# Peptides against a protein of PDB entry 5HB3, part 36

Target 1, 150 residues: chain A of PDB entry 5HB3
Amino acid sequence: RQMQDRCMSEYNQRIRNAPEGSIDPFRMACYKIIGRCDLSNRSLDGLQTDVNDWIWLQFNLARETDRSLELAGESYGLAELQASIREIGLKHFPKTAAEDTNGSFGMFFYLQILAGMFEQAIAYLYPFSYVDAVHFAIALTYYGLLRPVD

## One batch from the design tools (peptide; made by RFdiffusion4, then SolubleMPNN)

Design b1_p13_6_s2 (from b1_p13_6, 6 letters changed)
Fold by OpenDDE base, seed 3:
Structure b1_p13_6_s2 (fold): chain B 150 residues (1-150), chain A 13 residues (1-13)
Amino acid sequence: as target 1 above (150 residues)
Amino acid sequence: SDPSEFLAKVRAA
């Protein structure tokens, strides 16, 4: 708690008083991850990041907490992450093989798997790669992560 | 903040 309060104080001071671009982006990342400052902004400006960095950050920021005790703007759990992944899929990834120009379907499949969206991931993969979808479905079912239709 | 814009940039890079 003491560390969090300190981080929040420093973050607020810097964001208000420091010239733009003068704050070390790694320090800002620490305020975000450790201090949980400004969780409404889930990006790391000033750092070169990729999709893996993004998803890692999302999982670190996501918490399973008693939502009744949290402010709506600060509540971010797995469900919210899954919703974000779904929205990203709708906007930025191909829906069919015919729409796929660069093989990006695999990345969206990957994101869904990481987020625990197993049924949706398999359903998404199926039209792109039947064989892979079936094999993955078998494995997920074996470990109790996928519920097959009766 | 919607991460979709960020991911779009990452995908395009």
Scores: peptide ipSAE 0.049, ipTM 0.728, DockQ to the pose 0.405
Fold by OpenDDE base, seed 5:
Structure b1_p13_6_s2 (fold): chain B 150 residues (1-150), chain A 13 residues (1-13)
Amino acid sequence: as target 1 above (150 residues)
Amino acid sequence: SDPSEFLAKVRAA
């Protein structure tokens, strides 16, 4: 808590007093990840990042246990992440095989699996690859992660 | 935030 308070204080001070772009992006990232500062911005500006970095950040920012210690509006959990992934899917990924020009369906499937959206992931994959969807469904069911439709 | 930029980078790689 003391460290978090210190980080937040320093972050606020630097944002107010430092010229734009003068703060080390890595330091800013530390304030966000460790200090949980400005969690409304869930990106790492000024850093070259990829999807793996993005998803890693989202999971790190997602907290359920310490919500009581977080500032109002700075709470982010798995449910919110799942909602974000759903929105991303609707906006940026193909809905049908006919819409798939770059083979990007696999990435969205991957993101859904990482976020524990197993039923949705399988349902999404099915029209793109029947065989793969069935295989994953069997595996997930075996491990108790997929609830079969009655 | 919208990860569209990140997704674009991954698709291009």
Scores: peptide ipSAE 0.045, ipTM 0.733, DockQ to the pose 0.543
Fold by OpenDDE base, seed 4:
Structure b1_p13_6_s2 (fold): chain B 150 residues (1-150), chain A 13 residues (1-13)
Amino acid sequence: as target 1 above (150 residues)
Amino acid sequence: SDPSEFLAKVRAA
């Protein structure tokens, strides 16, 4: 709590006094992760990041708490993350095998799995790799994670 | 946030 308060205080001071985009990106990352500052912006534009970095950040920022109870006055939970992943999928990943030139379908499948979007992940994977989709479906069902449509 | 920038890089790799 004390650390978060300090980060929030520093963040507020910096955003008021510093020119736009002049804050050290690593410091900004700390403000977001520790201080939970400005959670509406969940990107780290000043850093070299990959998909793993992004998803790691999203999970760190995600909280299953009431917005009113958060110090930052902002709430970003798993549901919001899942919504974001869905949107990313629609915008940036192939919808069919014919659209997939680089095998990127696997990455989107991976993201969905990480976010607990199991049914959607399997449904997405199926047209790209039937065998893999079936294997994952079996495994997920075994662990009670997959809810098949009746 | 939408990681459009680095996702594009990932797809290109």
Scores: peptide ipSAE 0.043, ipTM 0.728, DockQ to the pose 0.710
Fold by OpenDDE base, seed 2:
Structure b1_p13_6_s2 (fold): chain B 150 residues (1-150), chain A 13 residues (1-13)
Amino acid sequence: as target 1 above (150 residues)
Amino acid sequence: SDPSEFLAKVRAA
């Protein structure tokens, strides 16, 4: 934790004293990932990133914490990540096959699976691809990951 | 704070 404290100190100093945009984005990423600085901001500004980078970051920032600690500013768990995925789905992905113009439903299904939202993922996939939804449901059930009801 | 930018890239692919 000494390293974390040092990271926090450096982060605070740089945020306060450095000109905007002058800090190395990679250094800022290190402060966030290693030092867990400013977890309310879960983006890596100044870096070329994609969906995979984003989801990787979310998982790295997510930690198993007691709910009592979730009120802390530097706490982030799976539940919060899942909430973020739900919000992304509501905002950016088709709700029905009729709304799907680019076949993007698969990406949202993928994100839900990664986040352990298995029941929701299957329910979401079903109207887009019945056969695939059934296959995944069977597989997830086999491994004890799928529950009949939410 | 959602990855709207990233999702835009996905849809464009």
Scores: peptide ipSAE 0.040, ipTM 0.717, DockQ to the pose 0.682

Design b1_p13_6_s3 (from b1_p13_6, 6 letters changed)
Fold by OpenDDE base, seed 3:
Structure b1_p13_6_s3 (fold): chain B 150 residues (1-150), chain A 13 residues (1-13)
Amino acid sequence: as target 1 above (150 residues)
Amino acid sequence: SDPSKFLEEIRAS
């Protein structure tokens, strides 16, 4: 794609020629999102971001495309995103209510739901909030999003 | 508490 090639060219020029830290963070974000440059780096340096910004970025960087059509090393789909979220959960979120010191379980539940990890999300939520887990399970089943018989 | 604190940890690792 012509636009992508241009973005990649400009990105490379800026990385090579600009002093470190002098590049406009928003411009860099555009190169990443639109130009799909340096997709191995899943963060936006120099910008104040929250969890919503982070997850939005992850989804935008993820593409549901045949890997054979993607540039080498630049393929990242929903499966990889889900794997990343799973790893984040293992490293940074409580496994049980006893480990929950700051109430962050809800955030990880939220991330799993956004990523379509419904069965895992419900299973995760259950030990923290039985009532909420049951309510979500019923709702997700009703809308055909949860597979109770798996 | 900041629920996004984990982002800093992720970025630092």
Scores: peptide ipSAE 0.053, ipTM 0.734, DockQ to the pose 0.112
Fold by OpenDDE base, seed 1:
Structure b1_p13_6_s3 (fold): chain B 150 residues (1-150), chain A 13 residues (1-13)
Amino acid sequence: as target 1 above (150 residues)
Amino acid sequence: SDPSKFLEEIRAS
């Protein structure tokens, strides 16, 4: 609690007083991840990141256990992350094979799997790759992550 | 193609 309050204070001070671009991106990342500062901004500016970095950040920012200790605007859990991924899919990924120009369907499938959206992921993959969808469905069922049809 | 290109689009939106 005391550490978090101090981080928030320092973060706010730097945002107000520091020249643009003068704050160390890694320090900013620490304020966000450890101090839970400005969670409405779910990106790390000034750092070269890939999809794995992005999804890692999203999971770290998603805290279900500490939601009651956070400000209303700073609360974020797995359910909210899943909602965000759904919205990202609707906006930035192909919905049909005809819309797929760069083969990015696999990336969206990957994101859904990481977020535990197994049923939705399989349903999404099926029209793009029948064989792969069946393969993953069998695997997920084997590990108890996908419920078999009774 | 870069599969991470969508990140730029997400950040820009």
Scores: peptide ipSAE 0.053, ipTM 0.734, DockQ to the pose 0.114
Fold by OpenDDE base, seed 5:
Parts: sequence; C-alpha cells; structure tokens
Structure b1_p13_6_s3 (fold): chain B 150 residues (1-150), chain A 13 residues (1-13)
Amino acid sequence: as target 1 above (150 residues)
Amino acid sequence: SDPSKFLEEIRAS
C-alpha cells in the first residue's frame, strides 16, 4: 500500500530527526493506527486513554482486523490478544470473590467477552455472580456463541 | 485499583 509506505517513510524520518516528545501525540497515533508503525509498542504515548481505548487499539492493530498488507513485520492477531487478556487477568483482576475489593471482576468479564473468550468469561463470572453467569450463558448459547461442553 | 494498575502497566510497555 502506497499510503502505508509513505507513512512509514515519514515516521522513520521523524523518529530520526525530531527530539523525543516533540511530535504531536495525535500525529504519532495516526502513524501507528493508519501507517502501522512501531507495532511493538501497543500503546499511545502522550494521550490519556482508558481500557476501552486500549482494547479498541488492540483490535485495530491485530492482523486479522486489517486486510491491508502489513509492512511492520509483527505478528499479532486475535489469538495473541486473547493470550494477553489471560495474562492481564492473572495479574490485575480478582480470582475469587474474597479477592474482590472494588468489583473489578466485571471489567475482566467484559474484556473476555470482547475478545471472544465466552466460555472462559462465563466460567470466571460464575463464582462472583451465579445469576449473571447463567443469564449470559443462556444468551450466548442461544446465539450459538457458547459451547456448553468443551 | 486493579484496573488502574493494569492501565499503568500497559502505558509503561
């Protein structure tokens, strides 16, 4: 893609010639998202972002999401994202109701659902909220997204 | 606080 090539060229030039932090953060975001530059860094420096912004970025940077030819050479797809979500869960979210101090289990459930980890999401939610877990399990099964038996 | 720590780790990566 000619546009991507141009973005890469400009990005490389700016990285070499511009002082650190002197480039507009929004411009840098454009280089990353549109130009797919420096995909090894999956964050947007200089911008205040939340979990929703982060997950949006991860999906956009995933190879399966963009059908355009990638020039960055990195391999990152849905499987890698799911692996990242699992790791995040292990480090930053409660594993049991006893560990839950702020109700953050819902956020991890949310992330798992967005990443298509339906069975794991339901299994995770069950000890925190039986009613909610059953509710989502029924709905996901109805739409053919949940397999009751692995 | 857990989500906050998560975001901090992502920003630091």
Scores: peptide ipSAE 0.051, ipTM 0.735, DockQ to the pose 0.136
Fold by OpenDDE base, seed 2:
Structure b1_p13_6_s3 (fold): chain B 150 residues (1-150), chain A 13 residues (1-13)
Amino acid sequence: as target 1 above (150 residues)
Amino acid sequence: SDPSKFLEEIRAS
């Protein structure tokens, strides 16, 4: 807690006093990841990142804790991450095979799987590739990860 | 299409 408080203090100080763009992006990343500062902004400005970096960051920011024990500025869990991915899907990925022009459905399926959204991932994949959806469904069921009624 | 293109869109939104 003391470390976090120090991070928050430094973060607030720099946000208020430092010229825009003068703060080291890696330092800002540390404030976000370690200090859990400004969790409403779930990206790292000034750093060249890819999908893997993004999803890694989301998982690190997500905390599985009791909401009642979390401070308002620190509350971000798996549910929020899953909600974010769901929204990303709605905005940036094809909803049906007819909308798929570049085969990007696979990436959204991938993101849903990573986020533990197994039922939704299978349901999403099914109209794009029946065979693949069935295979993944079998595998997920085998490991007790798929709930058919959800 | 670049699979990471959605990141740019997310960041721009």
Scores: peptide ipSAE 0.053, ipTM 0.735, DockQ to the pose 0.116

Design b1_p13_6_s4 (from b1_p13_6, 7 letters changed)
Fold by OpenDDE base, seed 4:
Structure b1_p13_6_s4 (fold): chain B 150 residues (1-150), chain A 13 residues (1-13)
Amino acid sequence: as target 1 above (150 residues)
Amino acid sequence: SDPSKFLQEVRNS
């Protein structure tokens, strides 16, 4: 708690006093991840990040806060992340095999798996690669991660 | 749509 309070204090001071772009991006990342400062901005400005870095950040920022305690603040948890992934999928990834020009379906499948959207991931993969979808479905079922459709 | 645009959108959000 003391460390977090210190981080928040330093962050607020730096945002107010430092010229834009003068703060080291890695330091800003530390304030965001450790201090949970400015969680409304879910990106790391000034850093080259890939999809893996992005999803890693989202998981770290997403905390299961007891909704009961954070009555006053925007809570971002797994459900919100899953919603974000769904929206990203609708906007930026192929919906059908015919729309797939670069094989990007696999990346969206990967993101859904990471976000725990197993049923949706398999359903999405199936029209692109039947064999892969079946194999993943078997594996996920074996490990108890895939819910059988009743 | 280009998946690379996803990263750009996420950075701008």
Scores: peptide ipSAE 0.053, ipTM 0.729, DockQ to the pose 0.131
Fold by OpenDDE base, seed 3:
Parts: C-alpha cells; structure tokens; sequence
Structure b1_p13_6_s4 (fold): chain B 150 residues (1-150), chain A 13 residues (1-13)
C-alpha cells in the first residue's frame, strides 16, 4: 500500500509538472501496469501495439483486487474484460457468416477464448465453421473448460 | 480489415 501510494504520488506529480510528451511511454506503461495508475485509460499512448499487446495489457489490468482496497473506485476484473470483449464483438465483428467479408470472425473467436468465454466462443464460431466449432468443443470439454449441456 | 484498425477504434472510444 505504501509503495502504491508513493507510485501514485510520483505519477501525479510527473503528469502535472512534466511537459506534454516528455515522459517516456515505457515509463508510463510501468506506472500503469505495476503502479496501477490511471486505470481508466486502458491504452498505452505513444507505443506501437498489436492485438496481442492489447489483450495482454487488459489481462494485466484486470486484477481481481479486493474491492475494499481499490482507492480509485473503479473495479476492473475478468468480468469487466469479458463485458468489454462482448461490446467490441457487437460493434466491430460480423454476427453472421453473411456479414463476414474479411474473415475477421476468427479474431473475435480468439479474443473470446483468451478471455475464458468458452461457451460463447463456440456458439459464435459454429455458424461460421461447424467443423472447427465441434473440434474446439471436444478439446475444451476434454480439458474441463466447456460444460456440456445436459 | 486489418486488426490494427480495430485497435485504433478501441483506443479512440
């Protein structure tokens, strides 16, 4: 707690006193990931990132911290990440095979799997690729990650 | 569309 408070104090002082753009983006990333500073901003400005970097960041920020200790009032856990992925899916990914022009359904399937949304991922994949959906369903069931519908 | 465009949209939202 003392280290976190110190980190937050230093972060706030630097943001207030440093000229815009003078802070190293990697240092800012350290304050966000390690110090959990400014968690309302879920992006790393000034860094070239891909989808893998983005999802990695989201997982690191999505800590199930005891809600009682979060001074910042914003709890961001796995449930919030899953909600975010669901919203992204609704806005940016095809809902049906007929809407799929670029084959982007696979990326959304991948994001859902990473977020532990296994049942939803399989249900989403099924209309795009029956064979792949069945294959993944069997695998997930074998590892105990998918609950068979009785 | 390049997954990169998706990331840009998510960062801007």
Amino acid sequence: as target 1 above (150 residues)
Amino acid sequence: SDPSKFLQEVRNS
Scores: peptide ipSAE 0.047, ipTM 0.729, DockQ to the pose 0.116; fails the geometry check
Fold by OpenDDE base, seed 1:
Structure b1_p13_6_s4 (fold): chain B 150 residues (1-150), chain A 13 residues (1-13)
Amino acid sequence: as target 1 above (150 residues)
Amino acid sequence: SDPSKFLQEVRNS
């Protein structure tokens, strides 16, 4: 608790007093990940990140914290991450094969799988690639991640 | 290039 309070204090002081762009992006990332500072801002400014970096960050921020203790703070867990991925999908990814110009459907499928949205991921993939959807469904069922419909 | 555009859009949203 003392370390977290110190991190929050330092983070707030730097945000208020440091000129824009003067804070080391890696240091800012440390405050966010370790100190859980300003979790409402889920982006790392000033870092060249890819989708893998982004999703890694989201998982690290989505720690199961005791909801009772973080009532005063923004609780962000797996459910909130899944909701965010759903919203991103609706805004930025193709809904049908006809809308797919860049083959980006695979990335959204990947994000859903990482977030444990298995049923939704398979349902999404099916109209783009029937064969792949069936293969993934079989694999997920084999590992007990997809429940067979009785 | 497409994933990078997505990330930029997510950061700006």
Scores: peptide ipSAE 0.047, ipTM 0.729, DockQ to the pose 0.119
Fold by OpenDDE base, seed 2:
Structure b1_p13_6_s4 (fold): chain B 150 residues (1-150), chain A 13 residues (1-13)
Amino acid sequence: as target 1 above (150 residues)
Amino acid sequence: SDPSKFLQEVRNS
């Protein structure tokens, strides 16, 4: 707790007082990941990142904590990540096969799987690739990860 | 979909 408070204090001081771009992006990343500072901003500015880096960051920021022990502003769990993935899907990915011009449906399927959104991922994939959806559904069911919708 | 475009779009949204 003391270390976290210190990190938060340093982060707040730097964000308020330092000129833009003067702070080492890696240091800022450390404040975010370790110190859980400014969790509303879930990106790493000033760093070249790919989708794997992004999803890695989201998982690191997402923590299952007892809500009773969470301080205000530090709560970010799997549910919030899943909500973010849903929002991304709605904004940036095709909803139907007819809208898919670049084959981007696979990336959204991948993100949903990583986020544990198995039922939604299969439902999403089904109209794009029936065969793939069935195969993944079988696999997920085998491992007890897919629940049939009543 | 180019993952880079996705990331750019997410960052800009």
Scores: peptide ipSAE 0.047, ipTM 0.733, DockQ to the pose 0.126

Design b1_p13_7_s1 (from b1_p13_7, 5 letters changed)
Fold by OpenDDE base, seed 4:
Structure b1_p13_7_s1 (fold): chain B 150 residues (1-150), chain A 13 residues (1-13)
Amino acid sequence: as target 1 above (150 residues)
Amino acid sequence: SEPTEKQIEEMLS
């Protein structure tokens, strides 16, 4: 794609020649999203973002590619995103109600749902909020998304 | 790839 090629070219030029902080963060975001430049950095530096922005970016950067043609660690898809979310959960979110100080369990539940980790999300939510977990489980099952037997 | 701890903290704030 011509636009992507241009972005790659401009990115390569600017990353080498432009002083630090001189490039518009939004322009850099475009190079990353459209040109897929510097995918090792899956964040938008210099921009104020929230959890929705972050997860949106992760999905945009995630691609299903023929991994057989790529070297190990060069591909990033849904599976890698899910793995990242699991690791984030282990490190930064409460594992029990006793560990919950600010109600952040809901955010981790949200992230898991967005990443299609439905069974894990419900299982995680259940000890924090039985009622909510049941309601979500019913809804997810109704729409064919929850697979409790799997 | 996982975000840095700082990024997570910012995201959760």
Scores: peptide ipSAE 0.039, ipTM 0.722, DockQ to the pose 0.413
Fold by OpenDDE base, seed 1:
Structure b1_p13_7_s1 (fold): chain B 150 residues (1-150), chain A 13 residues (1-13)
Amino acid sequence: as target 1 above (150 residues)
Amino acid sequence: SEPTEKQIEEMLS
C-alpha cells in the first residue's frame, strides 16, 4: 500500500508539473504496471508498440480481484478485456472473406485465442480458413479448452 | 473501451 501510494503521488506530480513530452515513456509504463496509476488510460504514449505489446499490457493491467472491492471505474478483468476485443472486432476487423483486404482476420483470431474466447475464435476463423479452423478446433479440444458437443 | 479502440486504430494504421 505504501509503495502504491508513493507511485500514485509521483505519477500525479509528473503529469501536472512535467512539460509535455519530457516524461520518459518507460517510466510512465512502470507507474501503470507496478503502481496501477491511471488505469483508465491504457495507452503507452511515446512508445512504438505492436499488437503483442498491447495485449500484454491488457493482461498485466487486468486483475483477478473481487469486483466488489474495486471501484467500478478501476475494475478491469478478463471479462472486460473480452468485451473490448469483441467491440474492436466489430469495428476494425473483417466480418467476411469479401471484406478482408489485408489478411487481418488472422490477427483478430489471435487476439480472441489469447483472451480465452476459443469458441468465438473458431467460429470467426471458419469462413476465412476452413482447414485452419478445424486444426485449431481439434487442438483446443485435445487440451480441454473446447467442450465437445454432446 | 475508448482508449482500447484508439490504440487498436493506431496499431492497425
Scores: peptide ipSAE 0.039, ipTM 0.717, DockQ to the pose 0.262
Fold by OpenDDE base, seed 2:
Structure b1_p13_7_s1 (fold): chain B 150 residues (1-150), chain A 13 residues (1-13)
Amino acid sequence: as target 1 above (150 residues)
Amino acid sequence: SEPTEKQIEEMLS
């Protein structure tokens, strides 16, 4: 708690007082990841990142904690991440095979799987690749991760 | 969520 308070203090001070671009992006990343500062901003400014970096960050920021114990502004869990992935999917990924020009459906499937959205991932993959969807469905069912739809 | 969406858009472009 003391460390977190120090991180928050330093983060707030730097945001308020430092000129734009003068703060080391890696230091800011540390404040976000370790100090859980400014969780409303789930990006790392000033760093070159890819989708793997992004998803890694989201998982690190996500915490499954009792809401009653969370301080204001520190609440971010798997549900919020899943909601974000759904929104990203709706805006940036193909809905049908006919819309898929770049083969990007696989990336969205990947993101859903990583986020534990197994039923949705399989349902999404099915119209793009029946064989792959069935294979993944079998595997996920075997491990008890896929629930049958009523 | 908007900043996150923008970042993903940049990564996918």
Scores: peptide ipSAE 0.040, ipTM 0.721, DockQ to the pose 0.311
Fold by OpenDDE base, seed 5:
Structure b1_p13_7_s1 (fold): chain B 150 residues (1-150), chain A 13 residues (1-13)
Amino acid sequence: as target 1 above (150 residues)
Amino acid sequence: SEPTEKQIEEMLS
């Protein structure tokens, strides 16, 4: 709690006093992750990141919300993350094999699996790869992670 | 959500 308060204080001071882009991006990342500063912006500006870095950040920010009664007015948990992934999928990923130009369907499948959206992930994968969808469905069912769709 | 979507779009481009 004391560390968080100090981080917030430093973050506020630096945002007010430093020109835009003058603060070390890694330091800003620390303020966001450790200090939970400015959680309305769930991205790390000025850092070269990939999808794995992004999803890692989302999970960390979401999980921290579950642990602390966040002073932040808006809570961002797993449900909100799942909703975000769904929205991203609708906007940025192919819905059919005919729309798939770059083979990006696999990435969206991956994101859904990481977010625990197993039924949706299998349903999404099925029209792209029947064999893979069945294979994953069997595995997920075996581990008790996949439920029959009602 | 806008920054998130933008970041994903950049990663997919």
Scores: peptide ipSAE 0.040, ipTM 0.721, DockQ to the pose 0.325

Design b1_p13_7_s2 (from b1_p13_7, 4 letters changed)
Fold by OpenDDE base, seed 2:
Parts: sequence; C-alpha cells; structure tokens
Structure b1_p13_7_s2 (fold): chain B 150 residues (1-150), chain A 13 residues (1-13)
Amino acid sequence: as target 1 above (150 residues)
Amino acid sequence: SLPTEEQIKQMLA
C-alpha cells in the first residue's frame, strides 16, 4: 500500500508538474505497470510499442478482482480486456475475407486466442481459413478450451 | 481506454 501510494503520488506529481517531454517514458511505464497508476489509460505514451507490447500490457494491468472489493470504477479484468479486443476487432480488422487486404485477420485471431476468446476466434477464422479453423478447433477441444455451442 | 486508431495501425503495420 505504501509503495502504491508513493507511486501514485509521484505519478500524479510528474503528470501535473513536469515540463512537457521531460518525463522519462520508461519511468512512467513503471508507474503504470507496478504502481497501477491511472489504469483508465492503458497505453504507454512516449514509447514505441507494437501489438505484442500492447497485449502484454493489457494482461499485466488486468487483475482478477474479487468482485467484493471492486470499487466500481477501477476494475479491469479479463472481461474488460475481452471487450476491448472485440471492440478493436470491430473497428480495425476485416470482418470478411473480401475486406482483408493485408492478411490482418491472423492478427485478430491471435489476439482473440491470447485473450481466451476461443469460440469467437474460431468463428472468426472459419471464413478466412476453413482448414486452420478446424485444426485450431480440434486442438482447443482436445485441451477442453472450446465449448460446443448447444 | 483503447489504443487510438493510429496506434493500432502502427502496431499492425
């Protein structure tokens, strides 16, 4: 608690008082990740990040919060991450093979798999690559991760 | 907050 409070204090102080561009982005990242400061902003400003960095960050920030302790405003868990992935998919990834110009469907499939959205991932992949979708479905079923839709 | 469209595009590029 003391460390978190200190991180929060330092984070807020730096955001408010530091000259623009003077803040070490890595330090800010540490406050975000370790101190869980400003979880409403789940991005790392001033750093060049890729999709892997982004998803890594999301997983690190996501916590299984005991619902009982959830102050309504600060809970970010797997469900919220999954919602974010869905939203990203809807906005930025092809919905059909006809819309796929860059082969980016695979990345969205990957993100869904990482987020544990297995049924949705398979359903999404199916129209792009039937064979791959079937293979993944078999694998996921084998490991008990894919639930057959009744 | 979700990454901006520009950020996502950059990440996917």
Scores: peptide ipSAE 0.039, ipTM 0.720, DockQ to the pose 0.458
Fold by OpenDDE base, seed 5:
Structure b1_p13_7_s2 (fold): chain B 150 residues (1-150), chain A 13 residues (1-13)
Amino acid sequence: as target 1 above (150 residues)
Amino acid sequence: SLPTEEQIKQMLA
C-alpha cells in the first residue's frame, strides 16, 4: 500500500509538472504497471508497441473485482477488456470477407481467443475460413472451452 | 478507449 501510494504521488507529480519530453516513458510505464497509476489511460505514451504489447498490458492491468486493495476508480477487469475488444472489432476489423483487404480478420480472431471470447471468435472466423473455424471449434470443445449451446 | 482503438487501427494499416 505504501509503495502504491508513493508511486501514485510520484506519477501525478511528474505528469503535471515535468517539462514536455523530459519524462522517461519506461519509468512512467513502471508506475502504471506496478503502481497501477492512471488506469483510465491504458496506453503507454512515448513507447512503440504492437498488438501483443497492447494485449499484454491489458491483461496486466486487469484485476478481479474482489481485490480489497484495489483503489476505487482504478478497477479494470476481463469483462471490460472483452468489451473493449468487441468495440474495436466493430470499428476497425472487417465484418465480411469482402471487406477484408489485408487479412486482418486473423488478428481480430487472435485477440478474441486471447481474451477468452471463444464462441464469438469462432462465429467471427466462420465466414472467413470455414475449415479453420471448424477445427478451432473442435479443439476448443475438446478442452471444454467452447459452449455449443449457450 | 478511443486512443487505444486508434492505435490498433494504425497498427493494422
Scores: peptide ipSAE 0.041, ipTM 0.722, DockQ to the pose 0.380
Fold by OpenDDE base, seed 1:
Structure b1_p13_7_s2 (fold): chain B 150 residues (1-150), chain A 13 residues (1-13)
Amino acid sequence: as target 1 above (150 residues)
Amino acid sequence: SLPTEEQIKQMLA
């Protein structure tokens, strides 16, 4: 608790008082990840990040907190992350093979798999690549992650 | 917050 309070204090002080461009983005990232500072902003400003960095950050910020203890803060868990991925998919990824101009369907499939959205991921992949969807479905079923419809 | 359209484009590029 003391460490978190110090991180919050330093984070707030730097955001308010530091000249533009003088803040080390890596230090700010540390405050966000370790200190859980400013969780409403789930991006790392000033850093070149890829999709892997983004999803890694989301998982680190997402906590299975008992709803009872998070009085004032926005609860962010796996369910909220899954909702975010769904929204990103609707806005920024192809819905059909005809809309796919750059082959980005695979990235959205990947994000859904990482977030444990297995049924949705397979359903999404199927119209783009039947063979791959079937192979992943078999593998996920083998590991007990997909429930076969009896 | 969801990533901006520009952020998504950068990540996919």
Scores: peptide ipSAE 0.040, ipTM 0.724, DockQ to the pose 0.429
Fold by OpenDDE base, seed 3:
Parts: sequence; structure tokens; C-alpha cells
Structure b1_p13_7_s2 (fold): chain B 150 residues (1-150), chain A 13 residues (1-13)
Amino acid sequence: as target 1 above (150 residues)
Amino acid sequence: SLPTEEQIKQMLA
């Protein structure tokens, strides 16, 4: 608790008092990840991040904690992350092969797999690559991760 | 919070 309080204090002080552009973005990232400061903002400002960095951050911030124990008033768990990925998919990724101009369907498939959305991932991949969807479905079934719908 | 549209575009670029 003392360490978290100290992190929160330092984070707030730096955001309020530091000259613009003088804040080390890596230090701010440490406060967010370790100190769980300002969890409502799940982005790292001032850092060049890719999709892997983003998803890694989301998983680190997402915790299965009882809402009662989190000092931060908002609980962010796996279910909320899955909902976020679904929303991103609806807004920014192709829904059909005809809409796929940049081959970005693979990235959305990847994000769904990482988030444990296996059934949705296979269903999404199928119209883009039938062969790949079948292979992944077989593999996921073999490992007990995909429940065949009767 | 969801990443901004600009952030997503940069990530996919």
C-alpha cells in the first residue's frame, strides 16, 4: 500500500508539475504498470508502440480481482478486454474478404486467439482462409480449447 | 479505454 501510494503521488505530481515534454514516458509507463496509476487510460503516451505492445499492456492491466479489492474504482478483467477487442474488430478490421484491402484479417485473428476468443477467432478466419481455419480448429479441438457445437 | 483511431492506424501500418 505504501509503495502504491507513493507511485500515485509521484505520478500525479509529475503530470501536474512537470514541464510539457520533460516527462520520461518510460517512467510514466512504470507508474501505470507497477503502480496501477490512472488505469482509465490504457495507453502509453509518448511511446512508439505496436499491436504487440498494446495487447501486452492490456493483459498486464487486466486482473481477475474482486471489484471490492481494487483501489481503482473500475475493474478491468479478461471479459472487459475481450469486449474491447470485439469492439476494435467491428470498427477497424475487415468483416469480409471483399473488405480486406491490406490483409489485416490475420492481425484481428491473432488478437482474438491471444484473448482466448477461440470460437470467434475461427469463425472470423473461415471466410478469409478456409484451410487455415480448419487447421486451427483441429488444433484447438485437440488441445481441448475449442468446444464443438452440436 | 480503446486506442484512438490514429493509434490503431499507426499500429497496423
Scores: peptide ipSAE 0.039, ipTM 0.721, DockQ to the pose 0.426

